Peptides against a protein of PDB entry 5VVV. Designs and how they scored, part 156

Target 1, 276 residues: chain A of PDB entry 5VVV
Amino acid sequence: FLCGVVEGFYGRPWVMEQRKELFRRLQKWELNTYLYAPKDDYKHRMFWREMYSVEEAEQLMTLISAAREYEIEFIYAISPGLDITFSNPKEVSTLKRKLDQVSQFGCRSFALLFDDIDHNMCAADKEVFSSFAHAQVSITNEIYQYLGEPETFLFCPTEYCGTFCYPNVSQSPYLRTVGEKLLPGIEVLWTGPKVVSKEIPVESIEEVSKIIKRAPVIWDNIHANDYDQKRLFLGPYKGRSTELIPRLKGVLTNPNCEFEANYVAIHTLATWYKSN
Target 2, 276 residues: chain A of PDB entry 5VVV as posed
Amino acid sequence: FLCGVVEGFYGRPWVMEQRKELFRRLQKWELNTYLYAPKDDYKHRMFWREMYSVEEAEQLMTLISAAREYEIEFIYAISPGLDITFSNPKEVSTLKRKLDQVSQFGCRSFALLFDNIDHNMCAADKEVFSSFAHAQVSITNEIYQYLGEPETFLFCPTEYCGTFCYPNVSQSPYLRTVGEKLLPGIEVLWTGPKVVSKEIPVESIEEVSKIIKRAPVIWDNIHANDYDQKRLFLGPYKGRSTELIPRLKGVLTNPNCEFEANYVAIHTLATWYKSN

## One batch from the design tools (peptide; made by RFdiffusion4, then SolubleMPNN)

Design b2_p22_7_s4 (from b2_p22_7, 11 letters changed)
Fold by OpenDDE base, seed 1:
Structure b2_p22_7_s4 (fold): chain B 276 residues (1-276), chain A 22 residues (1-22)
Amino acid sequence: as target 1 above (276 residues)
Amino acid sequence: ELEELLKKYEESKKRYFEAALE
């Protein structure tokens, strides 16, 4: 069971010292996972093709080593979906080279994210792939196999919540393609019925699990505040029955942008997880 | 190319922010 934090918000990423402090807190609270997915890391999303500099490489190596020291699984995410051409073998090779660099930093767990992108493929991809889901699954499976089938590999679908599913969760052709064609060792991220789910009913997890043919990992936006800069979410982790735990592969909370605001959010997630 | 990429980024962010408020 993956339980911890995803740094997955829009806005200023946390500094390396904050991330190290996070790992110390995660260990202390008996949590086990950190997903590196900051939207405003240029080399994560907008400039995903760009290799890390020598200085950035040293920082990431130090961060990954710190995660290992605290027994926290460090998952490196990349979001190529803004402008990748899935049918172009040069794009696939560029993505492979980027993940090879991160593997050299000592990273062993990875994620491909296709959140918050347009559903429309370019003309070249439409000639090769039957749908957007087919294109995403093809590259994800190829990368997963290229990396030697790592123990932890995550996929974030474009339809990552109930409200994004067309026509709905149980009838989505996109999620059906993901469920049928995504390799079984790849985990699927999900935010619940909404982008920010006040509640995640057990029945909603059973519904999505059926179509994706696996238990999801919850990307939990309950404490996310990047969409409302006037608010801090300081309340406890709530609206999730402990009956979800045996039906999930994990829970990763995407909390407030302000690192110092997240004590209650993360501590109460840990209490929830240990109450099962 | 940079202007188009920036536009796609801002559109993606807007899509998320609008849906997060629903």
Scores: peptide ipSAE 0.712, ipTM 0.966, DockQ to the pose 0.895
Fold by OpenDDE base, seed 4:
Structure b2_p22_7_s4 (fold): chain B 276 residues (1-276), chain A 22 residues (1-22)
Amino acid sequence: as target 1 above (276 residues)
Amino acid sequence: ELEELLKKYEESKKRYFEAALE
């Protein structure tokens, strides 16, 4: 069971010292996972093709080493979906080289994120792939296999919540393709019925699990505040029955952008996780 | 083009922000 934090918000990423402090807190609270997915890391999303500089590499190596020191699984995410051409072998090779670099930093766990992108494929991709889901699954499977089938590999679908599913969760052709064609060893991220789910009913997890043919990892935006700069979510982790735990592969909270605001959010997630 | 990429990024962000408020 993956339990911890995803740094997955839009806005100023946490500094390395904050991330190290996070790992210390995660260990102390018996959480086990950190997903590196800051939207405003230029080399994570907008400039995903760009290799890390020597200085950036040193920082990431140090960060990954710190995660290991605290027995936290460091998952490196990349979000190529803004402008990748899935059918272009050069794009695939570029993605491979980027993940090879991160592998050299000592990273062993990875994620491909296709969140918040347009569903429209370019003309070249439409000639090769039957759907957007087919394109995403193809590259995800290829990368997963290329990396030697790492123990933890995550996929974030474009339809990552109930409200994004067309026509709905159980009938989504996109999620059906993901469920049928995504390799079984690849985990699927999900935010619940909504992007920010006030509640995640057990039935909603059973519904999505059926179509994706696996238990999801919850990317939990309950404490996310990047969408409203005037709000801080200081309340406890709630609206998730502990009955979800046996039905999930994990829960990663995407908390407030303000690192200092997240004590209650993360601590109460840990309490929730240990209560079952 | 950088401008087009920036536009795609902002549109992506906007899509999330709008949906996060629902």
Scores: peptide ipSAE 0.703, ipTM 0.964, DockQ to the pose 0.910
Fold by OpenDDE base, seed 3:
Structure b2_p22_7_s4 (fold): chain B 276 residues (1-276), chain A 22 residues (1-22)
Amino acid sequence: as target 1 above (276 residues)
Amino acid sequence: ELEELLKKYEESKKRYFEAALE
């Protein structure tokens, strides 16, 4: 069971010292996972093709080593979906080289994210792939196999919540393709019925699990505040029954952008996880 | 190319922000 934090918000990323302090807190609270997915890290999303510099490489190696020291699984995410051409073998090779570099830093767990992108494929991809889901699954499976089938590999679908599913969760052709064609060792991220789910009913997890043919990992935006700068969530982790735990592969909270505001959010997630 | 990429990024962010408020 993956339980911890995703740094997955829009806005200024946390600094390396904040991330190290996070790992110490996660260990202390018996949580086990950190997903590196900061939207405004240029080499994560907008400039995903760009290799890390020598200085950036040293920082990431130090960060990954610190995660290992605190027994925290460090998952490196990349979000190529803004401008990747899925059918172009040069794009696939560029993605492989980027993940090879991160593997050299000592990273062993990875994620491919296709959140918050347009569903329209370019003309070249339309000639090769039957749908957007087929294109995403093809590259995800190829990368997963290329990396030697790592123990933890995550996929974030473009339809990552109930409200994004067309026509709905149980009838989505996109999620059906993901469920049928995504390799069984790859985990699927999900935010619940909404992008920010006030509640995640057990029945809603049973519904999505059926179509994706696996238990999801929850990307939980309950404490996210990037969408409203006037909002600060200091309340406990709530609206999730502990009956979800046996029906999930994990829960990763995407908390407030302000690192110092997240004590209650992360601590109450840890209490929830241990109450089972 | 950069202007188009920036536009796609801002449209992506807007899509998330609008849906997060629903």
Scores: peptide ipSAE 0.701, ipTM 0.964, DockQ to the pose 0.916
Fold by OpenDDE base, seed 5:
Structure b2_p22_7_s4 (fold): chain B 276 residues (1-276), chain A 22 residues (1-22)
Amino acid sequence: as target 1 above (276 residues)
Amino acid sequence: ELEELLKKYEESKKRYFEAALE
């Protein structure tokens, strides 16, 4: 069971010292996972093709080493979906080289994210792939196998919540393709019925699990505030029955952008996880 | 090319922000 934090918000990423402090807190609270997915890391999303500089490499190596020191699984995410051409072998090779670099930093766990992108494929991809889901699954499977089938590999679908599913969760052709074609060792991220789910009913997890043919990892936006800079979400982790735990592969909270605001959010997630 | 990429990024962010408020 993956339990911890995803740094997955829009806005200024946390500094390295905040991330190290997070690892100390995660270990102390018996949580085990950190997903590196800051939207405003240019080399994570907008400039995903660009290799890390020597200085950036040193910082990431130090961060990965710190995660290992605190027994926290460091998952490196990349979001190529803004402008990747899935059918272009050069794009696939570029993605492989980027993940090879991160592997050299000592990273062993990875994620491919296709969140918040347009559903329309370019003309070249339409000639090769029958749907957007087929294109995403193809590259994800290829990268997963290329990396030697790492123990932890995550996929974030474009339809990552109930409200993004067409026509709905149980009938989505996109999620059906993901469930049928994504290799079984790859985990699927999900945010619940909504992008920000006030409640995640057990029945909603059973529904999505059936179509994706696996238990999801919850990317939980309950404490995310990047969409409303006037709010801080200081309340406890709630609206999730502990009966979800045996039906999930994990829960990763995407909390407030303000690092100092997240004590209650993360601590109460840990309490929830241990109460089962 | 950079302007188009920036536009795609902002549209992506907007899509998330609008949906997060629903």
Scores: peptide ipSAE 0.705, ipTM 0.965, DockQ to the pose 0.915

Design b2_p22_8_s1 (from b2_p22_8, 11 letters changed)
Fold by OpenDDE base, seed 5:
Structure b2_p22_8_s1 (fold): chain B 276 residues (1-276), chain A 22 residues (1-22)
Amino acid sequence: as target 1 above (276 residues)
Amino acid sequence: SELEEKYEKSKKAYFEAALKDL
């Protein structure tokens, strides 16, 4: 069971010292996972093709080593979906080289994210793939196999919540394709019925699990404030029955952008997790 | 740039969805 934090917000990423302090807190609270997915890291999302510099490499190696010191699984995410051409073998090879570089930093767990992108494929991809889901699954499976089938590999769908599913969760052709064709060792990220789910009913997890043919990892936006930085979500982790725990592969909270605001959010997630 | 426009469009769409769900 993956339990911890995803740094998955828009806005200024956390500094390396904040991330190291996070790992210490996660270990202390018996949480086990950090997902590196800061949307405003240029080499994560906008400039995903660009290799890390020597200086950036040293920082990431130090960060990954710190995660290991605190027994925290460091998952490196990349979000190529803004401008990748899935059918172009040069794009696939570029993605492979980027993840090879991160593997050299000592990273062993990875995520491929297709959140917050247009559903439309380019003309070249339409000639090769039957749908956007087919394109995404194809590259995800290829990358997963290329990396030697790492123990932890995550996929974030473009339809990552109930409100994004067309026509709905149980009838989504996109999620059906993901469920049928995504390799079984790849985990699927999900935010619940909504982008920001006040509640995640057990029945809603049973519904999505049926179509994706696996238990999801919750990307939990309950404390996310990137969409309204005038708000701080200082309340406890709530609106999730402990009956979800045996029905999930994990829970990763995407908390407030303000690192200092997240003590209650993360601590109460840990209490919730240990209560099962 | 076209890439910056895609990024900002996607960010805006997420923000609008997140705010609608509140």
Scores: peptide ipSAE 0.687, ipTM 0.960, DockQ to the pose 0.888
Fold by OpenDDE base, seed 1:
Structure b2_p22_8_s1 (fold): chain B 276 residues (1-276), chain A 22 residues (1-22)
Amino acid sequence: as target 1 above (276 residues)
Amino acid sequence: SELEEKYEKSKKAYFEAALKDL
């Protein structure tokens, strides 16, 4: 069971010292996972093709080493979906080269994210792939196999919540293709019925699990505030029955952008996880 | 740039979806 934090918000990323302090807190609270997915890291999303500099490499190596010191699984995410051409073998080779660099830093767990992108493929991809889901699954499976089938590999779908599914969760052709064609060792990220789910009913997890043919990992936006700078979410982790735990592969909270605001959010997630 | 426009459009769509659910 993956339980911890995703740094997955829009806005100023956390500094390396905040991330190291997070790992110490995660260990202390018996949480086990950190997902590196800051939207405004240029080499994560907008400039995903760009290799890390010597200075950035030293920082990432230090961060991955710190996660290992605190027994926290460090998952490196990349979001190529803004401008990748899936049918172009040079794009696939560029993505492989980027993940090889991160593997050299000592990273062993990875995520490929297709959240917050246009649902339309380019003309070249439409000639090769039957749908957007087929294109995403093809590259994800190829990357997963190229990396030697790592123990933890995550996929974020473009339809990552109930409100983004067309026509709905149980009838989505996109999620059906993901469930049928994504290799069984790859985990699927999900935010619940909504982008920001106040509640995640058990029945909603049973519905999505049936179509994706696996238990999801929750990307939990309950404490996310990147969409409203006038709000801080200081309340406890709530609206999730402990009956979800045996029906999930994990829970990763995407909390407030302000690192110092997240004590209650993360501590109460840990209490929830240990209460089962 | 076209890439910056795609980024800002996608960010705006996420923010609108997140706010609609509050």
Scores: peptide ipSAE 0.692, ipTM 0.960, DockQ to the pose 0.899
Fold by OpenDDE base, seed 4:
Structure b2_p22_8_s1 (fold): chain B 276 residues (1-276), chain A 22 residues (1-22)
Amino acid sequence: as target 1 above (276 residues)
Amino acid sequence: SELEEKYEKSKKAYFEAALKDL
């Protein structure tokens, strides 16, 4: 069970010292996972093709080493979906080289994220792939296999919540393709019925699990405030039955952008996780 | 740039979706 934090918000990423402090807190609270997915890391999303500089590499190596020191699984995410051409072997090779670099930093767990992108494929991809889901699954499977089938590999679908599913979760051709064709060792991220799910009913997890043919990892936006930085979500982790735990592969909270605001969010997630 | 426009568009779409569900 993956339980911890995803740094997955828009806005200023946490500094390395905050991330190290997070790892200390995660270990102390018997949480086990950090997903590196800051939207404003240019080399994560906008400039995903760009290799890390020597200085950035040193920082990431240090961060990954710190995660290991605190027994936190460091999952490196990349979000190529803004402008990747899935059918282009050069793009696939570029993605491979980027993940090879991160592997050299000592990273062993990875994520491919296709959240917050247009559903439209380019002309070249439409000639090769039957759908956007087919293109995403193809590259995800290829990368997963290329990396030697790492123990933890995550996929974030473009339809990552109930409200993004067309026509709905159980009938989504996109999620059906993901479920049918995504290799079984690849985990699927899900935010629940909504982008920000006030509640995640058990039935909603059963529904998505059926179509994706696996238990999801919850990317939990309950404490996310990137969409309204005038608000701080200081309340406890709530609206999730502990009956979800046996039905999930994990829960990663995407909390407030303000690192210091997240004590209650993360601590109460840990309490929730241990209450099962 | 076109890439920045795509990024901002995607960010805005997420924000609108997140706010709609509050």
Scores: peptide ipSAE 0.691, ipTM 0.960, DockQ to the pose 0.907
Fold by OpenDDE base, seed 3:
Structure b2_p22_8_s1 (fold): chain B 276 residues (1-276), chain A 22 residues (1-22)
Amino acid sequence: as target 1 above (276 residues)
Amino acid sequence: SELEEKYEKSKKAYFEAALKDL
């Protein structure tokens, strides 16, 4: 069971010292996972093709080593979906080279994210792939296999919550393609019925699990505040029955952008997880 | 740039969706 934090917000990424402090807190609270997915890391999303510099590589190696020291699984995410051409072998090769570099930093767990992107494929991709889901699954499977089928590999769908599913979760052709074609060793990220789910009912997890043919990892936006800079979510982790735990592969909270605001969010997630 | 426009569009779409569901 993956339990911890995703740094998955829009806005200023946490500094390396904050991330190391997070790992200390995660270990202390018997949480086990950190997903590196900061939207404003240029080499994560906008400039995903760009290799890390020597200085950036040293920082990431140090961060990954710190995660290992605290027994935290460091998952490196990349979000190529803004401008990738799925059918272009050069794009796939560029993605492979980027993940090879991160593998050289000592990273062993990876995520490929297709959240917050346009559903329209380019003309070249339409000639090769039957749908957007087929294109995403194809590259995800290829990357997963290329990396030697790492123990932890995550996929974030473009339809990552109930409100994004057309016509709904159980009938989504996109999620059906993901469930049927995504390799079974790849985990699927899900935010619940909504982008910010006040509640995640057990029945909603049973519904999505059926179509994706696996238990999801919750990307939990309950404490996310990137969408409203006037708000801080200082309340406890709630609106999730502990009956979800045996029905999930994990829970990763995407908390407030302000690192210092997240004590209650992360601590109460840990309490929730231990209450099962 | 076109890439910055795609980024900002995607960010805005997420923010609008997140706010709508509150």
Scores: peptide ipSAE 0.682, ipTM 0.959, DockQ to the pose 0.910

Design b2_p22_8_s2 (from b2_p22_8, 9 letters changed)
Fold by OpenDDE base, seed 3:
Structure b2_p22_8_s2 (fold): chain B 276 residues (1-276), chain A 22 residues (1-22)
Amino acid sequence: as target 1 above (276 residues)
Amino acid sequence: SALEEKYQASKERYKKAALADL
């Protein structure tokens, strides 16, 4: 069961010292996972093709080593979906080389994110792939196999919540393709019925699990505030039954952008996780 | 740039969805 934090917000990324302090807190609270997915890291999303510099490499190696010291699984995410051409073997090779570099930093766990992108394929991809889901699954499976089938590999679908599913969760052709064609060792990220789910009913997890043919990992936006910087979510982790725990592969909270605001968010997630 | 415009459109799509859920 993956339980911890995703740094997955839009806005100023946390500094390396905040991330190390996070790992110490996660260990202390018997949480086990950190997903590196800061939207405003240019080399994560906009410039995903760009290799890390020597200085950036040293920082990431230090961060991954610190995660290991605190027994925290460091998952490196990349979000190529803004401008990748899925049918182009050069794009696939570029993605491979980027993940090879991160593997050399001592990373062993990875994520491919296709959140918040346009679902329209380019002409070249339409000639090769029958749908956007087929293109995403093809590259995800190829990368997963290329990396030697790492123990933890995550996929974030473009339809990552109930409100993004067309016509709905159980009838989505996109999620059906993901469920049928994504390799079984790849985990699927999900935010619940909504982008910011006030509640995640058990029935909603049973519905999505059926179509994706696996238990999801919750990317939980309950404490996210990047959509409205005038808001600060200081309340407890709530609206999730502990009956979800045996029905999930994990829960990763995407908390407030302000690192110092997240004590209650993360501590109450840890209390929830231990209450099963 | 066209890439920056795609990034901003992505962010605004997320933000609009997240705010509609509240």
Scores: peptide ipSAE 0.715, ipTM 0.963, DockQ to the pose 0.913
Fold by OpenDDE base, seed 1:
Structure b2_p22_8_s2 (fold): chain B 276 residues (1-276), chain A 22 residues (1-22)
Amino acid sequence: as target 1 above (276 residues)
Amino acid sequence: SALEEKYQASKERYKKAALADL
């Protein structure tokens, strides 16, 4: 069971010392996972093709080593979906080389994210793939196999919540293709019925699990504030029954952008997880 | 740039959805 934090917000990323302090807190609270997915890391999303510099490489190696010291699984995410051509073997090879670099930093766990992108494929991809879901699954399976089938590999669908599914969760052709064609060792990220789910009913997890043919990992936006920086979410982790735990592969909270605001959010997630 | 416009459109799509969930 993956339980911890995703740094998945839009806005100023946390500094390396905040991330190390996070790992110490996660270990102390018996949490086990950190997902590196900061939207404003240019080499994660906008400039995903660009290799890390020597200086950036040293920082990432130090961060991954610190995660290992605190027994925290470090998952590196990349979000190529803004401008990747899925049918172009040069794009696939560029993605492989980027993940090879991160593997050399000592990373063993990875995520491929297709969140918040346009559903329209380019003309070249339309000639090769029957749908956007087929294109995403093809590259995800190829990357997963190329990395030697790592123990933890995550996929974020473009339909990552109930409100993004057309016509709905149980009838989505996109999620059906993901469930049928995504390799069984790849985990699927999900935010619940909504982007910001006040509640995640058990029945909603049973519905999505049926179509994706696996238990999801929750990307939990309950404490996210990147959509309105005038708000701080200081309340407890709530609106999730402990009956979800046996029906999930994990829970990763995407908390407030302000690192110092997240004590209650993360501590109450840990209390919820240990109450099972 | 066309890439920056895609990034901003992505961010605004997320923000609009998240704000509608409140």
Scores: peptide ipSAE 0.738, ipTM 0.971, DockQ to the pose 0.914
Fold by OpenDDE base, seed 4:
Structure b2_p22_8_s2 (fold): chain B 276 residues (1-276), chain A 22 residues (1-22)
Amino acid sequence: as target 1 above (276 residues)
Amino acid sequence: SALEEKYQASKERYKKAALADL
């Protein structure tokens, strides 16, 4: 069970010292996972093709080493979906080389994220892939296999919540393709019925699990505030039955952008997780 | 740039959805 934090917000990423402090807190609270997915890391999303500089590499190596020191699984995410051409072997090779670099930093766990992108494929991809889901699954499977089938590999679908599913979760052709064609060892990220799910009913997890043919990892936006910087979510982790725990592969909270605001959010997630 | 526009459009899609969930 993956339990911890995703740094998955839009806005200023946490500094390395905040991330190290996070790992210390995660360990102390018996949480085990950190997903590196900061939207404003340009080399994560906008400039996903760009290799890390020597200085950035040293920082990431240090961060990954710190995660290991605190027994936190460091999952490196990349979000190529803004402008990748899935059918272009050079794009796939570029993605491979980027993940090879991160593997050299000592990273062993990875994620491919296709969140918040346009559903429209380019003309070249339409000639090769039957749908956007087919393109995403193809590259995800290829990368997963290329990396030697790492123990933890995550996929974030473009339809990552109930409200993004067309026509709905159980009938989504996109999620059906994901469920049918995504390799079984790849985990699927899900935010619940909504992007910001106030509640995640058990039935909603059973529904999505059926179509994706696996238990999801919750990317939990309950404490996310990157959509409204005038809000701080200081309340406890709630609206999730502990009956979800045996039905999930994990829960990764995407909390407030303000690192210092997240004590209650993360601590109460840990309490929730340990109450099973 | 066209890439920055795509990034902003991505961010705005998320923000609009998240705000509608509240």
Scores: peptide ipSAE 0.737, ipTM 0.970, DockQ to the pose 0.943
Fold by OpenDDE base, seed 5:
Structure b2_p22_8_s2 (fold): chain B 276 residues (1-276), chain A 22 residues (1-22)
Amino acid sequence: as target 1 above (276 residues)
Amino acid sequence: SALEEKYQASKERYKKAALADL
């Protein structure tokens, strides 16, 4: 069971010292996972093709080593979906080389994210792939196999919540393709019925699990404030039955952008996780 | 740039959805 934090917000990423402090807190609270997915890391999302510099490499190696010291699984995410051409072998090879670099930093766990992108494929991809889901699954499976089938590999679908599913969760052709064609060792990220789910009913997890043919990992936006930085979510982790725990592969909270605000959010997630 | 515009459109798509959930 993956339980911890995703740094998955839009806005100023946490500094390396905040991330190390996070790992110390995660260990202290018997949480086990950190997902590196800061939207404003240019080399994660906008400039995903760009290799890390020597200085950035040293920082990431130090961060990954610190996660290991605190027994926290460091998952490196990349979000190529803004401008990747899935049918282009050069794009696939560029993604491979980027993940090879991160693997050399000592990373062993990875995520491929297709969140918040347009559903329209380019003309070249439409000639090769039957749908956007087929294109995403093809590259995800190829990358997963290329990396030697790592123990933890996450996929974030473009339809990552109930409100993004067309026509709905149980009838989505996109999620059906993901469930049928995504390799079984790849985990699927989900935010619940909504982007910011006040509640995640058990029935909603049973519905999505049936179509994706696996238990999801919750990317939990309950404490996210990057959509409105005038708000600060200081309340407890709530609106999730403990009956979800046996039906999930994990829960990763995407909390407030302000690192100092997240004590209650993360601590109460840990209490929730230990209550079952 | 066209890439910056795609990034901003991505961010606004998320924000609009997240705000509709409140």
Scores: peptide ipSAE 0.710, ipTM 0.962, DockQ to the pose 0.941

